# Peptides against a protein of PDB entry 6J54, part 190

Target 1, 223 residues: chain A of PDB entry 6J54
Amino acid sequence: NENLFASFIAPTMMGLPIVTLIIMFPSLLFPTPKRLINNRTISIQQWLIQLTSKQMMAIHNQKGQTWSLMLMSLIMFIGSTNILGLLPHSFTPTTQLSMNLGMAIPLWSATVFTGFRYKTKTSLAHFLPQGTPALLIPMLVIIETISLFIQPVALAVRLTANITAGHLLIHLIGGATLALLNINTMTAFITFTILILLTILEFAVALIQAYVFTLLVSLYLHD
Target 2, 42 residues: chain B of PDB entry 6J54
Amino acid sequence: QFQFTGIKKYFNSYTLTGRMNCVLATYGGIALLVLYFKLRSK

## One batch from the design tools (peptide; made by RFdiffusion4, then SolubleMPNN)

Design b2_p22_7_s3 (from b2_p22_7, 17 letters changed)
Fold by OpenDDE base, seed 1:
Structure b2_p22_7_s3 (fold): chain B 223 residues (1-223), chain C 42 residues (1-42), chain A 22 residues (1-22)
Amino acid sequence: as target 1 above (223 residues)
Amino acid sequence: as target 2 above (42 residues)
Amino acid sequence: EEEVKRALEQLNLSFLVIDLLL
């Protein structure tokens, strides 16, 4: 059982953790444009960033668009790390719940505090749904308060669970495929086909989770 | 749209201000209960 | 191992469906 989770152990080099280097590595994949007409890869990348930026920040006014840089950097970071995590025997930082909590809690708290600072009345009113019977108000306010504090946990767990589950499944099916190569090549081919389909699905999941995480942070900002 | 009189004017679940006041009242009540038990324990 | 795979797959699919519904 320990061998199944070996790929999720924090990598070390000479006893020093290299997780920080792995986290910083995706930033190298997104260079800043230096020319009016960039390379094909950079131009496509910038185009995708612009599309996602316009879509995500469309719900925000001019004041809310100040968060665009942070939200876009977040989605690009999570997306890139998730995609890189799909490489064989690679370590995905987002599989670590500690990392996701460390990222989700500050962002969530910042959005909540920003809401309380600039939209105090609306933010406080969110603890009580409209039309609630008077007798249920105290209980419902408590439930909504608890729900608010569960939000960062839900963000972290959702991302971690999706990426971890997919990564584990890829490794398990991949290991089964390798084991079946010496037993039954036909069955191994079937499992390999499933593995390919699963990897394609995980690429989609990686992007979706990055988008959902960033979108929910944006929605919490909008309240 | 909604016309409230008396206490319902300030504490209602339909208006934004009413909802805010209900939330504040709930938190205030909880804080008072916690304070009561804290002082009672001493 | 197969039960774990099924559970993880169900968990992943459930989150995916929830994400698509959001």
Scores: peptide ipSAE 0.276, ipTM 0.761, DockQ to the pose 0.026
Fold by OpenDDE base, seed 3:
Order: sequence, then C-alpha cells, then structure tokens
Structure b2_p22_7_s3 (fold): chain B 223 residues (1-223), chain C 42 residues (1-42), chain A 22 residues (1-22)
Amino acid sequence: as target 1 above (223 residues)
Amino acid sequence: as target 2 above (42 residues)
Amino acid sequence: EEEVKRALEQLNLSFLVIDLLL
C-alpha cells in the first residue's frame, strides 16, 4: 500500500525539500520572446496564450482585464506543473492540497474583496437571487453565504482530486499490467492498452483542470 | 422595473437595492441572535 | 485494493464530467 503512494511523497534532499525547485522549474520552459518571429515552440506557446487570454478576458470589462496577467500566469503555472507531473515517477506539486489551497484562497479572497470594494451593491445582492419568495430569503441568504465560503475549498479539492486520482489510476493499472505480464501476456496487453488510453485522458484532464481552475477564478471575479 | 410601495420598496427580491437590504437585514438578524445568546450565557 | 481503484475511478470520472459540463 505504501508503494502506491510513494510517488506522492514530497521529495527531499539533505533533509531540505526540493519542492520549491520543482515548482519553479516550469517557469524556465516559457522564455520571454525577444524576436518578431520566434521559433516554433515559442510561437505555439504565444498562440496558446493569446487564445486562452482572448477567451478568458472576453467576459470581463476593461477593469476586469487588469487581472489578465495574473490569470494567465496561473493557468500556465497549473497547466505546466500538471503536465510535468504526468511524467513517469515525477512528483506533481498540484497533488498537494495545501498548495492548491494556498493558491485558491488568496485568489478567491482577492476576487471577493475586489467585488465588495468596487461593486458593493451588486456583490451583496448576489447573496439573494432575483425573484426569491419573501419567506425563503433568510434561508437562501445563509445557503448562498455558505456556498461562497465553499468556493475556494471546492476549487482546490477539484484540482487536487482529479490530478491525484489520475496518478493513482495510472499507477494501479500500470502495476496490474506488470503483474499480469508474468501471468497472462494477452490480458496484460489489454490492460496496457487501457493504460495508454488512460494516460492520454489524464493529459487532457491536466489541461482541463488548469483551465477550469483559472476559469472559475475568473468567473468569481466577473460576478 | 417594478413599482413597490411601503416596506416592499426597501425590502424586495427583485430590485438590486431591495436584495441588498434583505441581505443586510438577514445578517443583522443573525448578529442580533448571536449577541442575544452570548449575553444570555453570562 | 480493487475497491479503492473503483472508487477512485468513479471519483475521477465524476470530476471529469463536472469539468466538462462547466
């Protein structure tokens, strides 16, 4: 059982955590463009950033577009860390709930605080949907308030759960495949095929989770 | 737009200001209840 | 172990579906 979760143990060297270096590593993969026409890799990166930025900021006004840099950096960070975490025997920092909470709570609080500061009336009104019967107002306001406080937790847990579950599945299916190789090669081949399909799916999930995380933060800002 | 009179003008679930006032009233009520129970325990 | 695997699969699929529906 310990072998299944061994990949989720924070790596240490000389008693010092290397997690900080791992977290900073994705930043090296995205160099700043210096030329008008860059190489293929940088061009693809810029294209993706522009597409995602255009999609994300289409919802926001000019004032909300000031958050573009933060949101884009967030999606790039989470996406890159998730993808790198899918490498064999690699540690994924986003599997740590503490890290995701550390990102979600400040961003959520910032969006909520910004909303209350600049759009106080609208923000307060969001605790009560329009057309609510008068008798249900107190209960609904309480529920909506609780919902608001659950947002950062749900945001962090969603990301953590998806990435962690994916990694566990890959390890379990991979372990089963290796075990079946010595028992039945045909069944092992089928299991291996499933493993390949699962890994492809997990790559997609890694990107989707990064997008969803950033999108939800953006939506909270828009509201 | 809706036309409300009396207390409904300030406390309604349709207008923005009315919704805000309802929320504030709810929080105020909860705060008063908490205060009441706190003072009662002493 | 198999039960845990199934639970994790269901959890992952659930979150995936939710993510796609968002």
Scores: peptide ipSAE 0.209, ipTM 0.747, DockQ to the pose 0.027
Fold by OpenDDE base, seed 4:
Structure b2_p22_7_s3 (fold): chain B 223 residues (1-223), chain C 42 residues (1-42), chain A 22 residues (1-22)
Amino acid sequence: as target 1 above (223 residues)
Amino acid sequence: as target 2 above (42 residues)
Amino acid sequence: EEEVKRALEQLNLSFLVIDLLL
């Protein structure tokens, strides 16, 4: 069991944590455009950023569109880290709950405080759904308040659980494949095929989770 | 659309102002209860 | 290991479905 979770241990070199370097590494993959006509890779990146920006900011007003840069940087960061984490023998920072909480809590708090500042009446009204019977108002307000505080936790846990579960499955099936190579080659081939299919799925999950995380932050800002 | 009279005008679950007032009243009530128990325990 | 695999697969699929439905 310890071998299963060994890939999730924060890597260190000579006692110094290199997690910071790993977290900062994805930023190197997205250089700023330097030319009017950029390389194909940069052009594709800019196109993807523009596409996702248009989709996510469609629900926001002008004030909400100010968050476009923040949200796009967030999705690019999470997406890149998740994809890089799928490389063999790589460490995914987003598998760490502390990392995701560190991102979720400030962003959530910023959206909530922004809502209370500019939309105080609407934000307060969200604690009570429309059409609630009078007798249930106090209880429902309390429940909704608790629900609000659970939002950043749920956001972080969802991302962490999805990425961690996928990584664990890849490692487990990969380890099983290696073990079966000396036992039954046919079975090893089957498990290897499953591993490939699972890896493809995890690439999709990595992108989806990055999108969902950013989208939910955006939705909290809108509400 | 909705016509409310009396206390329901200020405390309702349909209007934005009514919902806000209900939330504020709930928080105020909880705060008063907490204050009451805090003062009582002294 | 098989139980862990099943649990993780169910967890992953459940979150994936939830995320796709939401």
Scores: peptide ipSAE 0.194, ipTM 0.749, DockQ to the pose 0.025
Fold by OpenDDE base, seed 2:
Structure b2_p22_7_s3 (fold): chain B 223 residues (1-223), chain C 42 residues (1-42), chain A 22 residues (1-22)
Amino acid sequence: as target 1 above (223 residues)
Amino acid sequence: as target 2 above (42 residues)
Amino acid sequence: EEEVKRALEQLNLSFLVIDLLL
């Protein structure tokens, strides 16, 4: 068990935590453009950012589009950290529940407070679905209130669980592959093939989870 | 869509205002219950 | 091997929870 979770231990150098440096590392991969015509890599990055921004902000009104910069920075941060975390022997900060809660709770609270500030009537009415029988109204309002408070936890846990589960599975199958190399090379080859397919899947999951996290935050803002 | 009269005009699950009033009434009722038990325990 | 099986079961449960949360 200690070997399985060794990759999830907070990295330290000379007794000092270097998690901050790991978290800041993805920002170095996205330099700010200073030229009208940038190099190919930066141009592709900017193009992808523009496409994702247009797609996510298409649902929101003018007031919701004010959050575009924050939402795009969030999806880029989570996506980049998740992808970089899939590198062999890399530490993924998003596997830490504390980090995801640190992102989910402020964003959720900001969206909820913004909703109450600008759409007070709609936000209060959201606690009661339309067409509810009169006898079930008090109970359903309580349930919906509890559901609201579970939302930030669900956002953080969903992201953390998906990335952590993927990492654990990669490490387990990878360890099994290495162990089977000395026992049976044929079975080791099969497990290695599964490992490759799994890593490809986890890359897709990493991007999807970043998108879902940002999208749900955006949807809470829209409501 | 629906024509409500009397109390149902202000407390319904179909209109936005009615839903808001129902939510406020529910929270108000819970707050009154909490206050009642708090005052009773003292 | 038993630890690997337990870990895989926990992973499957985690994926199930994720599917339920989505």
Scores: peptide ipSAE 0.185, ipTM 0.743, DockQ to the pose 0.025

Design b2_p22_7_s4 (from b2_p22_7, 17 letters changed)
Fold by OpenDDE base, seed 2:
Structure b2_p22_7_s4 (fold): chain B 223 residues (1-223), chain C 42 residues (1-42), chain A 22 residues (1-22)
Amino acid sequence: as target 1 above (223 residues)
Amino acid sequence: as target 2 above (42 residues)
Amino acid sequence: EEAVRQAQELLNLSLLVIDHLL
């Protein structure tokens, strides 16, 4: 099983971790626009950012829209890292639970604290769903409190598990394909086809998970 | 809109204020229980 | 409410994909 998880080991060069460089690499793919009319690639990127920004911020008021820059940077970062992680023999930082927790916990805390600061009454009321029978109120408040604390964990684990599971599956099927090349070429071809389809699916999953992560953070902010 | 009288006016699961008060009461009760057991153990 | 619905739909879609993959 060590061979299966070898791709998830933090890369090092001469004993020095290069994870920082890998994390910063996606930023190079998004250069800052300097011209009124940019290159086609930059224009497409800006267009996508604007579309996602409009969609994500449509649910927020003016105060919530102040988070637009942070949320857009977050979705672009997670999305780009996830997509780049699907490259062969690449290291995906978002497969590391530590990284995702490092993002989820502060963002969750910020949203919760912001909610309590500006909407104290509403935020406190969220611990008790409307219409709850009187006898269930104490227990339900406790459950909702626990649910609140599970949110950052669920947010991080969802992203980590989805990306990690996808990578593991790609590696397993890829390894099986290579093994079958010397056994049965026909079955190897079938397995290879499945691998291609799975890879395409994982690209979609990578983008979806980035969007879900950002959307949930935004939703917690909206309260 | 429900018309609540008495204690139900302040502690209900239908109004925003009532829900908030219920939550605060629950936390207060838990805090009192924890304090009770802590003081009892000492 | 619409945002919550969209979030739930997206989550369900994600879970559906994961369920089919695993």
Scores: peptide ipSAE 0.136, ipTM 0.746, DockQ to the pose 0.021
Fold by OpenDDE base, seed 4:
Structure b2_p22_7_s4 (fold): chain B 223 residues (1-223), chain C 42 residues (1-42), chain A 22 residues (1-22)
Amino acid sequence: as target 1 above (223 residues)
Amino acid sequence: as target 2 above (42 residues)
Amino acid sequence: EEAVRQAQELLNLSLLVIDHLL
């Protein structure tokens, strides 16, 4: 329905796209610490960054550790945009497949090229799973090659689908609640309760999807 | 641990080197086939 | 291997959430 998907249309003002401003907005929520003892909010942010950085980069060597800044910035960006997207009447850039592809393809290509450059032997070997019957080797190599090229698409679609689905449900239940206010107040209260529970769940999903996206990129880097 | 002899030493699905060689051989074969059909079509 | 396991667990969790919501 046109009304349901209207919230996913890229917003414009006076014919000018404001999506760029929306995408840049989350960066304002993460100010650079300037003091030895920062504000509570900044301290919590730094703690979260440190915690997630440790667990994500634990699987990487020293060379892989150089990607920590990029990966942490990525998870912060996606996470913040997803959370902000749950605000009423807000536009979530990560619901746009084009944006997610724009992130996934370069990151995927960078990891793949890095793997081929520094881990050529292992990277090439990944096109053939261990223990494959000899007769299936050519077919499986082809399939695995295709699978590699599907990875960026799958990465982008996964994020987009998960976030979009959640937003659709919120809008649908929210719309139902508004419609039922004039019909049956009791039923409207029930649907509103469901909406609240769903919103809480979507907050969790938003963070999980950001983490999964970044983690998968990290795993591709590890090869 | 696996012990391979002959051609299986270089082309196997268990060792890292063997897997790599199999992949390279597969790509090489595909490339040759593509070249063959392309040259044949012309 | 542990990282892969964790990734799979997170993916399964996400899929479970989607299936539960739909």
Scores: peptide ipSAE 0.142, ipTM 0.749, DockQ to the pose 0.021
Fold by OpenDDE base, seed 1:
Structure b2_p22_7_s4 (fold): chain B 223 residues (1-223), chain C 42 residues (1-42), chain A 22 residues (1-22)
Amino acid sequence: as target 1 above (223 residues)
Amino acid sequence: as target 2 above (42 residues)
Amino acid sequence: EEAVRQAQELLNLSLLVIDHLL
């Protein structure tokens, strides 16, 4: 059923990919403040950024707070792209696993490298949980090593799967609602109600997944 | 806190240094095994 | 009791997943 995934195909104009423009578009929605007292919209954006920054950096020491700019830019990017992707018949770049892997792998590598560079002892010790029986140490170290390499994959797949599943459900239920309008109006109304509730849920999921993605990146940096 | 003596002082699952040494020993053992099998074939 | 046991198993599994993710 390739038609179900038609909305996830990378859009092109005259054979030229416009995905790059779509990826860059959210950056235009967050202008830099130029005044001490800005417009209401910009003030709300700055307030939200400060609020999320305080929550995310609360778990980090001063050294970890150096990553605040990158993490905040990441959450703003993913969040904005996810929200814009909920527009009807819009293309969401974060539904592409390749894009999420492209973000997850470098960030994961940076966190792991930073851990080994500045906290070598602690980083190596994380491959063995505290209090492990001696007989289980070799096997558990192997499992933790494998777990480390699964982290970037899990990070990318989690974001991609949640956003993609949400989009797919909205399209399917929306299509079913339209099809049922001429068959059973009452059932169509029920499905339409479900569609509205699902849309509200997906708005929340879009924000939560952006937060979780960034939080996990920060957590891998800290622990 | 726990007090360790002998080999347990360096290889334990409770202290940070002990955990690190256990991880290094595990990787070293795996590397030696891989080397053994590689040299055995040749 | 079986339902409670199943719920506990699911809880333990969820905690395991959370521990893996966090």
Scores: peptide ipSAE 0.142, ipTM 0.724, DockQ to the pose 0.017
Fold by OpenDDE base, seed 3:
Structure b2_p22_7_s4 (fold): chain B 223 residues (1-223), chain C 42 residues (1-42), chain A 22 residues (1-22)
Amino acid sequence: as target 1 above (223 residues)
Amino acid sequence: as target 2 above (42 residues)
Amino acid sequence: EEAVRQAQELLNLSLLVIDHLL
């Protein structure tokens, strides 16, 4: 059972944490374009960034569009780290709840404080939905306040749980396939097919979770 | 647009100002309750 | 409103994928 979670242990080399290097590695995969006509890979990357940027910033005004660089960097970071984490025997930093909380809490607090700073009336009014019966107003305000504070936790836990669950399934099914190779080759082949389908699905989950995380941060900013 | 008179003008669930005042009143009430219990323990 | 709709759609899609994985 301890071997099952060994892939989630923070890697170290000679007592030095390699996690920092792993976190910085995805940035090397996205070089900045320096030419008018770039390579095919860079052109595709820039095209994807432009499309996602247009979709995410369409809901924001000019003041909200100032966050475009941060949001796009966030989605690229989370997406790239999640995809790289699907490699065999790789460590995914986004499986660590501490990392996701470290990203979610500052971003959430920044959006909430920005809202209170520039749109105080609207932000305060957001704690009470329109048309609420008068008798339920105090209780609903309390519930909405609690809901607000749960937002960063939910944001971090969603990303962590989705990526962690996928990794656990890949490891479990992968271990099962390896064990079944010596018992029944036909059953092992079926399990291996399921593993391949699961890995493809996890690639989709990795991209979706990166997008959802960034989108929710953007949505909180829009409040 | 809604036309409210009296106390409903300041405390309502439909206008932006009314909703804000309701939220502030709720937080103020909670703060006063906490303050009351804190001072009572002394 | 559109952002909320998109977020909800992505959340539903994510839940569908997770449900399929589990």
Scores: peptide ipSAE 0.118, ipTM 0.736, DockQ to the pose 0.021

Design b2_p22_8_s1 (from b2_p22_8, 17 letters changed)
Fold by OpenDDE base, seed 3:
Structure b2_p22_8_s1 (fold): chain B 223 residues (1-223), chain C 42 residues (1-42), chain A 22 residues (1-22)
Amino acid sequence: as target 1 above (223 residues)
Amino acid sequence: as target 2 above (42 residues)
Amino acid sequence: SLLLQYLLQELAEIALLTELLL
């Protein structure tokens, strides 16, 4: 059972943490374009960034669009780290709840404080939905306040749980396929097929979770 | 638009100002309760 | 929120299909 979670241990080399290098590695995969006509890979990357940027910033005003650089860098970072984490024997930093909380809490607090700073009346009004019966107002305000503070936790836990669960399933089914190779080749082939389908699913999950994380941060900013 | 008179003008669930005042009143009430229990323990 | 709900729904459907294959 300890071998099952060995892939989630923070890697070290000669007592030095390599986690910092792993976190910085995705930035090398996205070089800045310097030419009018770029390479095919860079052109595709820029095209994807432009599409996602247009979709994410469509709901924001000019003041909210100032966050475009941060949000786009966030989605690229999380997406790239999640995809790279699906490689064999790789360490995914986003499986660590501490990292995701470290991203979620500051971003959430920044959006909340920005809301209170520039839109105080609207932000305070969000604690009470329109049309609430008078008798339920105090209780509902408390519930909405609690809901607000759960947002950064839910944001971090959602990302951590989805990525971690996917990695665990890949390891479990991969181990099962390896064990079944010596017992029954046909059953091992079926399990291997499931493993391939699961890995494809995890690629999709990796991208979706990156998008959802960034989208929720954007939505909190919009509120 | 909604037309409210009296206390409902300041405390309502439909207008922005009314909702804000309701939230502030709720937080103020909770703060006063906490303060009361804190001072009572001394 | 609608886009999020749509994405989560699609993810849930794919997850259910994966569970069915297991």
Scores: peptide ipSAE 0.027, ipTM 0.728, DockQ to the pose 0.021
Fold by OpenDDE base, seed 4:
Structure b2_p22_8_s1 (fold): chain B 223 residues (1-223), chain C 42 residues (1-42), chain A 22 residues (1-22)
Amino acid sequence: as target 1 above (223 residues)
Amino acid sequence: as target 2 above (42 residues)
Amino acid sequence: SLLLQYLLQELAEIALLTELLL
């Protein structure tokens, strides 16, 4: 329905796209620390960044550790955009497949190229799983090659689908609640309760999807 | 550990080198097939 | 490779859970 997907249309003002501003907005929420003892908010942010950085980069060598800045910025960006997207009347850029592809493809390609450059032997060997019967080797190599090229698409679609589905569900339940207010107040209360629970779930999903997206990129880097 | 002799030493699905060689051989074979059909069609 | 497989399995589980919850 047109009404259901209206919230996913790229917003414009006076014919000018404001999507760029929306995408850049989350960066304002993470100011650079300038003091030895920062505000509580900044301190919590830095702590979270450090925690996630240590967790995600633990599997990487020193060369992989150089990607920590990029990966942390990525998770912060996706996470913040997803959370902000749960605000009423907000537009979530990550619901746009084009944006997610725009992130997934370059990151995936960078990891793959890095792997081929520094770990050529291992990277090539990954096209053939260990223990494959000899007769299935050619077919499996082809399948694995195709699988490699599907990775960026799967990465983008996964994020897009999860976030979009959540937003749609919130919209549907919210709309149902409003419709039931004039019909049956008790039922409207039930649907409203469901909406609250769903919103809490979507906050979790928003963070999880950001983490999964970044983690998968990290795993591809690890090869 | 696996002990391979002959051609299996270079082309196997267990060792890293063997797997790599199998992949390269597969790609090479596909490339040759594509070239063959391309040249044949001309 | 084993580590990657393990992590991928965990991610798959998370993905399945997210799909189930939606």
Scores: peptide ipSAE 0.078, ipTM 0.762, DockQ to the pose 0.028
Fold by OpenDDE base, seed 5:
Formats: C-alpha cells, structure tokens, sequence
Structure b2_p22_8_s1 (fold): chain B 223 residues (1-223), chain C 42 residues (1-42), chain A 22 residues (1-22)
C-alpha cells in the first residue's frame, strides 16, 4: 500500500528537493515567439491561447481584462503541469494541496480586495442575494460570508482531489492488470483496456481542471 | 421599478443600496453583540 | 448563480460516486 502513495511524495535528489525544477519545466514548453511567422507548434499554441483568452475574458469589462495575462499564465501553468504529471514515473506538483493553496489564497484575496477597492457597494451587496425575505437577511448574510471564506479552500481542494484521485485510479487499475497477467490473460486484457480509457479520461480531466480553476478565479473577479 | 418608503427604502433586498445597508447592519449587529458579551464577562 | 449551480452539481456528483462505491 505504501508503494501506491510513493508517487505522491515530493521527489528529492541527493537530499535536495527537485520539485522547483519540475514546477519550472513546463515553462520551457511554451517559448515566446520572436518571428512574424513562427513554427507550426508555436503557432498552434498561440492560437489556443488566443481562443481561450477571448472566451475567458468575454465576461469582463475593461478593468477586468487587465487580468488576462495573469489568468492565461495560470491556466497554461496548471494545464501543462497536470498533463506532464500523467507521464510514466512523473510527479505532478498540483497533487500537493500546499501548492494549490499557495496559488488559490493569493488569487482569491486579490479578487476580493480588488472588488472592495473599485466596487465597494456591489461587493458588499454580494453578501445578500436579491429578493431575500427580510427575516432571513441576517442568517443569509452570515452564510454568504462563510461561503466567501470557503472559496479558496474549495478551489484548492477541488484541483488537488481531482488530479490525485485520477492518479490513484490509474495506479490501482495498473496494479490490477499486472496482477491478472499470470492469472487470466483475457481478464488482464479487459482491465488494460479500461486503463487506457481511464488515462484518456484523465488527460481530459487534467485540462478541464486547469480551465475550471482559472475560470472560477475569473468568476470571483467578475463578482 | 420598486417604490419603497420609510425604512424599507434604506433596508431592502431588492436594491443595491438596500442590500449593502442590510449587510452593514448585520455586521454592525454582530459586532455589538460580541462587544456586549465581552463587556459583560468583565 | 452559475457558481452556485456548479457547486451543487459537484456535490451531486460526489454523492453519486459515493453511492456507487458503497
């Protein structure tokens, strides 16, 4: 059972943490274009970035669009780290709750503080939904206040839980396939097929979770 | 669209200003309650 | 409203997964 969770331990080389190198590695996959006509790979990357940028920033006004660079860098970072984490014998930094909290809390606080700074009336009014009966106003304001503080926790835990659960399932099904190879080859083949389908699903989940994480941060900014 | 008179003009759940005032009143009430219990314990 | 709907859907999915695993 300990071998199952060994992939989630922060890797070290000669007693030095190599997690910093793993975190910085995805940035090498997205070089900045220097030419007017770039390589096919770079052109596709820039095209995808532009499409996602247009979709995410469509709900924001001019002031909110200033966050475009930060939000796009965030989605590229989380997405690339999640995809690279699905490679064999790789470590996914986003499986660490501490890292996700380290990203979620500052981004959440920044969105909340910017809301209070530029839209004080709207931000304060957000604690009370429109049309609430008068007798329920104090209770609902308290609930909405608690909900606000749960947002950064939910943001970090959602990403961590989804990626970690996916990795865990891949390891469990992979271990089951290896165990069944000598018992029943046909059953092992079926389990292996499920493993392949699951890995494809996890690639999709990795991208979706990166998008959802960034989208929710953007949504908090819109509020 | 909504016509409010009296105290409902300032404290309502339909207008932006009304919602803001309700939130501030709630926080103020909680702060006063906490202050009351702290002063009572002394 | 969209955030609340998303959260409710996520909770519903967790509940369904829990029922399936039991």
Amino acid sequence: as target 1 above (223 residues)
Amino acid sequence: as target 2 above (42 residues)
Amino acid sequence: SLLLQYLLQELAEIALLTELLL
Scores: peptide ipSAE 0.067, ipTM 0.740, DockQ to the pose 0.024
Fold by OpenDDE base, seed 2:
Structure b2_p22_8_s1 (fold): chain B 223 residues (1-223), chain C 42 residues (1-42), chain A 22 residues (1-22)
Amino acid sequence: as target 1 above (223 residues)
Amino acid sequence: as target 2 above (42 residues)
Amino acid sequence: SLLLQYLLQELAEIALLTELLL
């Protein structure tokens, strides 16, 4: 199984980790616009960012919209890293739980603290759903409190598990395809077709997970 | 809107203030229980 | 809620994938 997880090992050059360079690489794909009318690629990127920004911030008031820059940068970062991770022999930083926890915990904490700061009464009231029977109140408050603390973990694990599982599946099916090429060409062709379909699916999953991660952070901010 | 009287006015699951008070009361109760067992263990 | 349903579905999918891979 060591061969299966080899792609998830942090890359090093002469014993020095190059993860920092890999994390910074997606930023090169999004150059800052300098002209009123930019190139087609940059224009499409800006257009997509504007669309996603409008969609994500539609649920927030003016105070919540101050987070738009951070949330948009987050979705672009996660999305780009996830997509680039699907390239052959590439390392996906978002497969590392440490990275995702490093993003999830501070963002979750910031949203929770922001909620308590500006909407203390509402935030405290969220620990008890409306209409709860009186006898269930203490237990439900405890459950909701636990649920709150599970949120950052779930946020990180969701992203990590989805991307990691996808990569593992691609590697497994890919390895099976290569092995079957010398055994049965017809079966290998079927497996290869499945691999292609799976790869397409993983591209979609990569974007969806980035969106969901950002959306949940935004939702926690909205309270 | 429900008209609550007495203690139910402050502790209910329907009003925002009531829900907040219930949450605070629950946390207060848990804190008191923890303090009780901590002091008892000493 | 729709969010909870979505989360449960995703967790179920991850669980299924995990079972398949293990």
Scores: peptide ipSAE 0.073, ipTM 0.759, DockQ to the pose 0.028

